# Designs tried in a protein design run: peptides against a protein of PDB entry 3B8E. Part 224

Target 1, 230 residues: chain A of PDB entry 3B8E
Amino acid sequence: PFLIFIIANIPLPLGTVTILCIDLGTDMVPAISLAYEQAESDIMKRQPRNPKTDKLVNEQLISMAYGQIGMIQALGGFFTYFVILAENGFLPIHLLGLRVNWDDRWINDVEDSYGQQWTYEQRKIVEFTCHTPFFVTIVVVQWADLVICKTRRNSVFQQGMKNKILIFGLFEETALAAFLSYCPGMGVALRMYPLKPTWWFCAFPYSLLIFVYDEVRKLIIRRRPGGWVE

## One batch from the design tools (peptide; made by RFdiffusion4, then SolubleMPNN)

Design b1_p29_5_s1 (from b1_p29_5, 25 letters changed)
Fold by OpenDDE base, seed 2:
Structure b1_p29_5_s1 (fold): chain B 230 residues (1-230), chain A 29 residues (1-29)
Amino acid sequence: as target 1 above (230 residues)
Amino acid sequence: LEKEIEELLKKLLEEIEKKLEELLKKLLE
């Protein structure tokens, strides 16, 4: 997210503090749960023919999985960000290069895609209105990703939600998201304005798409063992 | 490279914008 912010020079989609909250708060328990499930799945899988090579392969696969999850989460967050800004009159193309003027306190006439002028305060309200939904979108996407990543080859429907640590992680993420979204003072402290409950559902189509994508991916892997899609 | 990335991002954003406009039209409908 931060890299895209720098490269595209768009208004900040997610605050640095919020990013830290994601990295330290929301990703930690899921990461532990995934590591535990992989360990369990590896224990249930064939005895490693070569423990050293299999550990290295597993670490690479874990790293790739986490990297892919992170990219998907970022895409989901950015989708929500662009939707909110578009609803407020800022189309995605118009946001490119707008950061300089957006962050300038002395420019109070930044025009949206429809010619409406926005004061600095109004722009910052819209920006901070995006932070909370972006965060919540990441959490909702993480629900799907955690459920998906539980199984490397098997469908989630086949293994079920047996991992208590995963379930705990999901509840913790949800509780944290609710706390950050609705606790008084978070708008000032974290620049996360209260989220309308309807915005929680904006991420669901994306989570569903990820879920379907991964199930299709797993189906392809099962049908063509040894394919490049791993 | 930065210009190429910017152009790619612009194209991607144009596609996203079109999809968003279509979605917004559907929602307003």
Scores: peptide ipSAE 0.006, ipTM 0.231, DockQ to the pose 0.124
Fold by OpenDDE base, seed 4:
Structure b1_p29_5_s1 (fold): chain B 230 residues (1-230), chain A 29 residues (1-29)
Amino acid sequence: as target 1 above (230 residues)
Amino acid sequence: LEKEIEELLKKLLEEIEKKLEELLKKLLE
């Protein structure tokens, strides 16, 4: 998110404090749960692996998986961001290069895509309105990610949601998201304005897409043992 | 390199915009 903010010079889609809350609050428990499950799955799948080739393949697969998942998470967040801004009159193309004028307190006539002028205060309200849905979108996408990462080769349907730690992590992320989204004062403290309940569902298509993508990936891996993905 | 990246991002955003417009049209019907 921050890289795209710098490169595209768009209004900040997610605050730095919110990013820290994601990294420290939402990702920590899931990461621990995943580490625990991976250790358990690796113990169970001790076929006599050639330790050198399998370690390299695993590191590459993990790196690619995390990179791809991170990209999909970012895309999900940005989708929500662009939807909200579009609903408020700012089309994605119009946001390119707008940051300088957007953040200038003395410019009170920033035009949207339809020629409506926005004051600095109005712009900041819209910006802060985007932060919370972006965060929630990441959390909802992380649900799918966590479920996917539970299984390297097996379908989610085969292993099921047996890990209590994973379920707890999902609950904690959801509770944190709800707290940050609806607790009074978060708009001032974290620049996160309260969400409309409908925004919780905005990420669901992306979560489904991730889920389908991973199931298809796993299916391909199972059908083509020794392919480039392995 | 920055200009190339910016152009790529612009193209990507244009595609996203088209998809968003299509989605918005579907939501408004």
Scores: peptide ipSAE 0.000, ipTM 0.212, DockQ to the pose 0.120
Fold by OpenDDE base, seed 1:
Structure b1_p29_5_s1 (fold): chain B 230 residues (1-230), chain A 29 residues (1-29)
Amino acid sequence: as target 1 above (230 residues)
Amino acid sequence: LEKEIEELLKKLLEEIEKKLEELLKKLLE
């Protein structure tokens, strides 16, 4: 997210505090929950044919999968960001290169895509209004990611939601998101203004997309045992 | 007091953001 912010020179989609809350709050407990999740019996029981090469291949495949999921997650966040800004009159094309003028305190007449002038204060309110839904989008997408990461080969439908630690992680992540989104003073303290409940649903299509993507991937792996993924 | 705390928090956040931006610029260089 931050790399795209720098490259595209768009208004800041995700604040530093929000990033820290993601990294320290939302990712930690889920990661712990996954670490305690018993690796699929097949991963542990199959003696690697070549312990060095098979381990390296598995680590690379896991890394690539996490990278792909992370990309979809980022796309979901950016989608929510662009939707909010578009609803406030800033179309995505107009946001490109706007950062310099957006962050200038002395420019109080930045025009949106419809010719409406925005004061610095108004722009910052809109910017900070984007931080919360971006965060929430990440959390909602992480629900799917956590459920998916539970299994390497088996469908979620086959293993079910038996891990209490995973469920706790999902609950904690959701509770944190709700707290940061709706607790009084968070707008000032964390630059996270209250979010309309409807924005929670903006992430659901991406969560579903990740879920479908992983299920299809797992289906392909199961149908082609010994393929390039294994 | 609330306004002073808000202003202090805003200043702190702005400083953190500036430092982070500088760090990221250095990493991209």
Scores: peptide ipSAE 0.008, ipTM 0.242, DockQ to the pose 0.016
Fold by OpenDDE base, seed 5:
Structure b1_p29_5_s1 (fold): chain B 230 residues (1-230), chain A 29 residues (1-29)
Amino acid sequence: as target 1 above (230 residues)
Amino acid sequence: LEKEIEELLKKLLEEIEKKLEELLKKLLE
C-alpha cells in the first residue's frame, strides 16, 4: 500500500495507525497461531527428513505464500479505497498525481472528477474515511488467510477449524476492527472514521479469491509434490 | 481525560505524519 502511494502519488490509502494495528494487532495472533499449527503438523505427519533442507524449503514456501496473499490483500484494500473515493467524486484516474495538491493545506480548491472543489479539510475527511474501510478490508481478507493457513497441504474442508488459537485470532481481529470502526473518538484520535456496515462486505470477493487461490495451490501441491509452488 | 488523550494522540499522529511526509519528500528528491 505504501509503495503504491509513493509510486502513483495518490492520496494516502492507509494511515500509520492502521498499519500499526495490522502489524501489531491483527497479524501477530495469526502469525503465532501459524507457528504453532505448523509445528504441530510437522511433528504429527512427517518422519524426520533432512532437517536443514526441509526447514529451508518450508521457509521459502511460507514466504512465497505470504507474499502472494499479501498482494491479494493489498488489491482488496485498494479496491475499497478507490470505491470510496469514487463515491465521493474522485475517479481512480483522477487520483494519479493528485497527492501534491491533496496534501497542500493552502490549496482549498482541488477539483474532483466532476468539477466539485474540495477544501483541505474536506479532502482529509475523505482520506480518513478510507483508512477504516481499508483496515476492515484487510481484516476480512485475513479471515480467509487464517482459515487457509490452518492447512499446509490439506484442504480446509478436510482438516476443519480445530485450532482454537486460530479461531481466537479471527475473533480478536474482528473485535479490534469493530472497536476501531465504531468506537466514539476514533475518528479524531486515530483518524479512523466510522465505517458503514455495508463496507464489511466489499472485501468478501477478495476473501473468496484468496480461499480459492489457496485451495487451487494446495491441489497443485498434492498433484505435483516437489513443485516450485510448495 | 478522554478528550485530553484524544488531543494528545491527534498531535502525535500529526507529528508522525509530518515526519513521514518529509521523509517521502526527501526520497522523491
Scores: peptide ipSAE 0.007, ipTM 0.240, DockQ to the pose 0.018; fails the geometry check

Design b1_p29_5_s2 (from b1_p29_5, 25 letters changed)
Fold by OpenDDE base, seed 4:
Structure b1_p29_5_s2 (fold): chain B 230 residues (1-230), chain A 29 residues (1-29)
Amino acid sequence: as target 1 above (230 residues)
Amino acid sequence: LKEEIERLLKKLLEELKKKLEELLKELLE
């Protein structure tokens, strides 16, 4: 998110505080959960494959999967950001290069895509309105990511959600998202204004995308057991 | 083969993303 903010010079889609909340709050418990699950899955189903080639292939596959999932998560957050700004009159094309004028408190006549003028205060309200949905989008996408990462080769439907730590992590992320989104004072303290319940659903397509991606990946791996993808 | 599968998966993901974005637009509209 921060890289795109710098490159595209768009209004800040996710505040520094929210980024810290994701990194320290939402990602930590899931990461621990995944570490425990990976340890369990690796112990149970190691057919004696050649340990050197299988480790290298698995590490490459894991690295690629995490990179792709991270990219999809970022795209999900940005999609939500662009939808909210578009609903408020700022089309994505208009946001390019707008940051300098957007952040200038002395410019009170920033025009949206429809010629409506926005004061600095109004712009900041819209910006802060984007922070919470972006955060929630990441959390909802992480639901799918966590469910997917539970299984390396098996479908999610085959292994089920037996890991209590994973379920707890999902609950914690959701509770944190709800707290940050709806607790009074978060708009002032964290620059996260209250979220309309409808915005929780904006991430669902991306969660589904990640889920389908992983199921297709696993299906390909299962159909070609001798391939370099294993 | 890995690169080819990755390319196919990327294409599939892009198509799915496009479809999901269209569905989202329809839901928001």
Scores: peptide ipSAE 0.000, ipTM 0.181, DockQ to the pose 0.183
Fold by OpenDDE base, seed 2:
Structure b1_p29_5_s2 (fold): chain B 230 residues (1-230), chain A 29 residues (1-29)
Amino acid sequence: as target 1 above (230 residues)
Amino acid sequence: LKEEIERLLKKLLEELKKKLEELLKELLE
């Protein structure tokens, strides 16, 4: 998210403190849960390969899962960010290059896509309004991603929800998201303004799409082992 | 090909994460 902020020169989608909270609070337990996930039945049935290669494969799988989750989370967060800003009159194309003027406290006449002028204070309220739903979107997307990354080839329905650590991680990140979103003072401390409950559902269609996509991917992998989809 | 792209993207993300962590460390100092 921060890199896209720099490259696209858009208003800050996620605050630095919020990023730290994600890295330390929401990503750690899920990552541990994936490390303790039981080997997929198909992996366990493979003849014991050289223990060194098996460890390397497991590290690669964990690393791929983590990288994929991170990408999907970022995409989901940015989607929510662009939706909120668009609802407030800032279309995605208009946001490109706007950061310099956006962050300048002396410019109080930044125009949106419809010619409405925004004061610095108004812009910062909108910016900080994006931080909380971006974070919540990451959590909601993580629900789907953690479930789908539990297995490489098997469907969630086949493997089931056997990892208690994963379930605990999902609960923890949800509780943290609720705490950061609704606890008094978080707007001042973390610049995360309170989120309307309806915004929790904004990421659900995206999470569902990811879930369906991954199930279809896994189905294709099962039908065509070694295909281009792998 | 998809796995290779995912590996490349992961490498990029890891590098990005490292750079971000470095930047965060610099900001926190």
Scores: peptide ipSAE 0.005, ipTM 0.248, DockQ to the pose 0.032; fails the geometry check
Fold by OpenDDE base, seed 1:
Structure b1_p29_5_s2 (fold): chain B 230 residues (1-230), chain A 29 residues (1-29)
Amino acid sequence: as target 1 above (230 residues)
Amino acid sequence: LKEEIERLLKKLLEELKKKLEELLKELLE
């Protein structure tokens, strides 16, 4: 997310506080939940046939999977960001290169895609309005990530959601998201303005996509066990 | 296989983007 912000010179989609809340609040509890999840999967039970090569391949596959999932999360967040800005009159094409004028306090006549002028204060309200739903989008996408990470090779449907620690992690993450989104004063303290409940559902298609992607990936791996090493 | 998965991922992402855009149009409408 931050890299795209720098490259595209768009208004800031995520504030520093929001980033900290994601990294410390949202990612930590799920990561702990996954660490304590007894890998019921055969990965721990199967002795690596060749400890050096199989370990390296597995580490690379895991790293790639997490990297790909992270990219999908970022795309989901950016999608939500662009939707909110478009709803407020700023089309994605118009946002390209707008950052310099957007962040200038002395420019109070920044035009949107429809010719409406926006004051600095109005622009900052819209910018901060994007932070909360971006955060919520990440949380909702992480639900899918946590579910798919339970199994590396087996379908989620085969293993089920038996892990109480994972369920607790999902609850804590969701509770944090709700608190940050709706608690009075969060707009001033954290620059996270309250969002409409409908924005929680904006991320659901992305969560579903991640789920489908991971299931398809796992299916391919199961059908072609040698194809990743060759 | 990695390239094939990446291509499938890109296709899925594009399809999802289209579905989301359609859903957004329906919501804005």
Scores: peptide ipSAE 0.000, ipTM 0.184, DockQ to the pose 0.246; fails the geometry check
Fold by OpenDDE base, seed 5:
Structure b1_p29_5_s2 (fold): chain B 230 residues (1-230), chain A 29 residues (1-29)
Amino acid sequence: as target 1 above (230 residues)
Amino acid sequence: LKEEIERLLKKLLEELKKKLEELLKELLE
């Protein structure tokens, strides 16, 4: 998300607080879960295969899967971002290269896609209105991970601790998202303005996409055991 | 106490934002 902000020179889609919440709340839990899964897998795989090579393969496969899920999550967040800005008159094409003028405090006549002029203050309100929905979108998309974990029959018993940690993390991030979205003063203190409840549903197509992606991945793994997609 | 915490959080966030902006400037230069 941050790289796209830099490359495309679009208005900032994620605030610093949101980034920290993602990194500490969202990304850390999967990382911890992976560490536990690796430790458990090392105990279970000790008997027939070379544990070093199997560990490396498993780490690579898990890393790739999480990387791809992360990309889908980012796409979901950006979708929500673009929808919000479009509803406020800024079409996606118009946002490209707009950052310089958007962030300039002295420019109070930035035009939207319809020729409406926006003051610096108005623009920042819209920008900050995107921060919470982006985070919430990621949280909602991660709910699909719960479904994925439940559908992994062979790993459900092995992933017992991982699933508990993941579930806890999802509840934590959801509670955090609700707190940041609806607690009074968050707009001033954290630059995360209140989220309309309807925006929670904007991420649902992407949650479904992750579910479909995982099912397709599982299908590929079943058809081609030992492939890089595991 | 809530107002004080909010002020402190705001200050911390402003500092973090400033650091991030500086990093961005360095990357864009």
Scores: peptide ipSAE 0.000, ipTM 0.204, DockQ to the pose 0.018

Design b1_p29_5_s3 (from b1_p29_5, 25 letters changed)
Fold by OpenDDE base, seed 4:
Structure b1_p29_5_s3 (fold): chain B 230 residues (1-230), chain A 29 residues (1-29)
Amino acid sequence: as target 1 above (230 residues)
Amino acid sequence: LEEEIEKLRKELLEEIKEKLEELLKKLLE
């Protein structure tokens, strides 16, 4: 998110404090849960491997948790960001390069895609209105991502939801999202304005698409063992 | 400030990764 903010020069989609809350508050427990589930699978369900191979598997788990999941989450968050700004009159193309004028407090006539002028205060309100839904979108995407990452080959319906740590992580991140979204003072403290309940559903189509994609991938792996898609 | 926070974030993430690796080693023992 931060890199895209710099490169695309768009209004800040998510505050730095909120990013830290995601990384430290929401990602840590899920990452541990995935590591635990893989370790349990390797110990309980697979034949013993050599120490070098075990290390490689651990590195792959960490890379998956912080790499692939992080990218998918960012994409989901940016989707929500662009939807909110478009709803407020700022089309995605118009946002490119807009940050310079957006963050200038002396410019009170920044135009949206429809010619409406926005004061600095109004722009900051809409910017901060994006922060909470962006964060919540990440949490909702994490629900899907964590569920699909349980196994490489088996469907979620075949493997089930047995990892208690994973379930705990899902509740923890959801509770944190609710706290940050609805606790009084978060708009000032974290630049996160209260979230309309409807925005919780904004990421659902995206999460569903990722879920379907992963299930199709797993289906292909099951039907064609040793394929490149594994 | 944002750059400094991002640096601190990266450092902390590396520390978390190290702790996760240690945890995984313990789980695999």
Scores: peptide ipSAE 0.000, ipTM 0.221, DockQ to the pose 0.015
Fold by OpenDDE base, seed 3:
Structure b1_p29_5_s3 (fold): chain B 230 residues (1-230), chain A 29 residues (1-29)
Amino acid sequence: as target 1 above (230 residues)
Amino acid sequence: LEEEIEKLRKELLEEIKEKLEELLKKLLE
């Protein structure tokens, strides 16, 4: 998200506070959950650690988790961002290069795609209105990520949702998202304005996409152990 | 005012972090 903000010179889709909330709030519990799941699996299997193969598998898993899933998360967030701005009169093409004028406090007549003039304050309201849905989109996509990361090769349906830490992680992310979205004063304090409930559902197609993608990937791995898909 | 708001943001984020850490500790007990 931040790279696209710099390269495309568009209004900021994801605020610094939302980034910090993702890093500090949403990633900690998942990371702990995964660490415990790995430790439990290692204890049960007592397989001799092959440092080379295990490092490679871990690097591949990390690369897939942070690379591919991260890209899908970013796409989901940007989709939500562009939809909100389009609903407010700013078409995606019009946003390219607009940041300089958008962030200038002295320019109070920035035109949207329909010729409507927007004051600095109005523009910032719209920008901050995008931050919350973007964050919530990431959280909803992370639900799928957490579920799929529980197992390396087995389907989630085979192992079930018995990991209490994983369930707590999902609850924590949801509670944090709800708190940041609806707590009084959070709009001013964190630049995260209240979210319409309908926006929670905007991310569901992306969560489903990740879930289906990973289940298919795992199915292929089970059918072809040691394949390039692993 | 902007500096004060930024300070309040940092304080709030730290409080959230602390609460989450406490919850994690309770779960790990």
Scores: peptide ipSAE 0.014, ipTM 0.278, DockQ to the pose 0.014
Fold by OpenDDE base, seed 2:
Formats: sequence, structure tokens, C-alpha cells
Structure b1_p29_5_s3 (fold): chain B 230 residues (1-230), chain A 29 residues (1-29)
Amino acid sequence: as target 1 above (230 residues)
Amino acid sequence: LEEEIEKLRKELLEEIKEKLEELLKKLLE
């Protein structure tokens, strides 16, 4: 997200607080959940597979999956960001290169796509209005990610939600998202304004996309054991 | 006032980070 912010020179879609909450709150519990689930799967796979080669293949598969999922999460967040800004009069094309003027406190007449002038304060309110939905979008997408990453080869439907740590992670992320979105003072303290409940649904298509992508990937792996997708 | 709010925000973020790291350590034990 931050790289796209720099490259596209768009208004900041995700605040430092939301980035920290993602990196520390939303990525950490999934990582722990996966570490425990690997340990449980390794306990269940007590057949003497060469633990070094299987571990390396699994680590590569997990790293690739997380990298791809991270990109889809970022796309989901940016989609929500662009939708919110478009609803406030800023079309995606107009946002390109706008950051310099957007962040300038002395420019109080930044025009939107429809010629409406926005003060610095108004622009920052809209920016901070995007931070919470971006974060929530990532959390909702991570629900799918956590459910997907639980299963190495089996369908999510076969393994079920037996991992208590995964369920705890989902609950923690959701509770954190709710706290940051609806706790009084978060707009001032964390630059995260309250989120309308409707914005939670903007993430669902991307959660579904991740879910479908991983299920298709797993189906390919199951049907073609030893293929390039492993 | 904006600078003070930004300072308080940074302090709060560091506190949250520390608490999350402590929780992580407890979960990894």
C-alpha cells in the first residue's frame, strides 16, 4: 500500500496507525495461527517424511501464498479507498499526482473531479474517512485468508474451524476493527473516523476472490501433484 | 495543538505496539 502511495502519488489511503494495526494486529495472529497449525499438521503427519525438504516446500508455498494474498488485500483496500473518494467527488484518475497539493496545508482550493474546491481540513476528513474502511477491508479479506491458510492441501470445508487460535485471531481482528472504527476519539487520536456499516460489505468481493483463488489453487495442487504450482 | 496531538498519537501507537508484542510473546510460549 505504501509503495503504491509513493508511486502513484495519491492521497494517503492507509494511515500509519492502520498500517501498524495490520502489521502487528492482523498479520501477527494469523502468523501464530499458521505456526500452531503447522505444528499440529506435523504432529498429525507423523509419517517419517524428510522434515527438511517438506518444511522448505511448505515455507515456499506459504510465502508465495501470503505474498499473493497480501497483494489481493492491498487491491481490496485500494478499491474501497477509490470508492469512498469517488463518492466524495474524487475520481481515481484525478487522484493521480494529487498528493502534493492534497497534503499542502496552504492550498485550500484543491478541486475535485467535478470542480468543487476542498479546503485542507475537508480533504483530511475525507482521507481519514478512508483509513478506517481500508483497515476494515483488510480485516474482512484476512478472514478469508485465515480460513484458507488453515488448509495446506485440504479444502477449508474438510478441515473446518477447529483451530481455536484461528478463531481467536478472527475475533481479535474483528474486535480491533470494531474498536478502532467505533470508539469515540479514534478520529482525532488515530485519524480513523467512524465507519458506516455498509463499508464492511465492500471488502466481501475481495474476500470471495481470495477464497476462490485459493480453492482453485488447492484443487490444481490436488489434481496435479508435483506441478509447478507447488 | 496539532503537534501535541501528533506526539500523543505516536506515544499511543508505541504503547499499542508494546502491548501487542507482549501478547505475541505470551502466545508463542
Scores: peptide ipSAE 0.017, ipTM 0.291, DockQ to the pose 0.014; fails the geometry check
Fold by OpenDDE base, seed 5:
Structure b1_p29_5_s3 (fold): chain B 230 residues (1-230), chain A 29 residues (1-29)
Amino acid sequence: as target 1 above (230 residues)
Amino acid sequence: LEEEIEKLRKELLEEIKEKLEELLKKLLE
């Protein structure tokens, strides 16, 4: 997300606080849950023929899967960001290169896509209004990620919701998202303005996409054991 | 006001970090 901000010169889609909350709050519990699940799965697996090579392959595959999921999460966040800005009069094309003028405190007449002028304060409110929805979008997308992490090769429907740590992670990240979104003072303290409940649903298509993607991936792995997708 | 907001922000971030570390510790126990 931050790289796209720099490259595209768009208004800041994520605040530093939201980034920290993602890294510490939302990504850490999944990482722990995966570590436990890997340990549990390794206990259930017969001793790998070559523990060193099989561990390395597994780590690479997990890393690749997480990289792809992370890209989908970022896309979901950016989608929500662009929708919010579009609803406020800033079309995606208009945002390209706008950062310089957007962040300039002395420019109080930045025009939106419809010719409406926005003061610096108004622009910053809109920017900060995007931070919370972006975070919430990531959390909602991570619901699917956490659910799919429960199963390395099997469908989520086959293993079910047995991992208590994963379930706890889902509640923790959701509670954190709700706290950051609706707790009084978060707008001032964290620059995370309250989110309309409707914005929680904007991420659902991406959660579904991740779920479908992982189920398809697992299906391919089951049909082609030993493929590079494993 | 900006300095006060930044101070409050830092305090809140530290509190969140502490709570997250505590949660992590509980999850690892």
Scores: peptide ipSAE 0.008, ipTM 0.250, DockQ to the pose 0.014

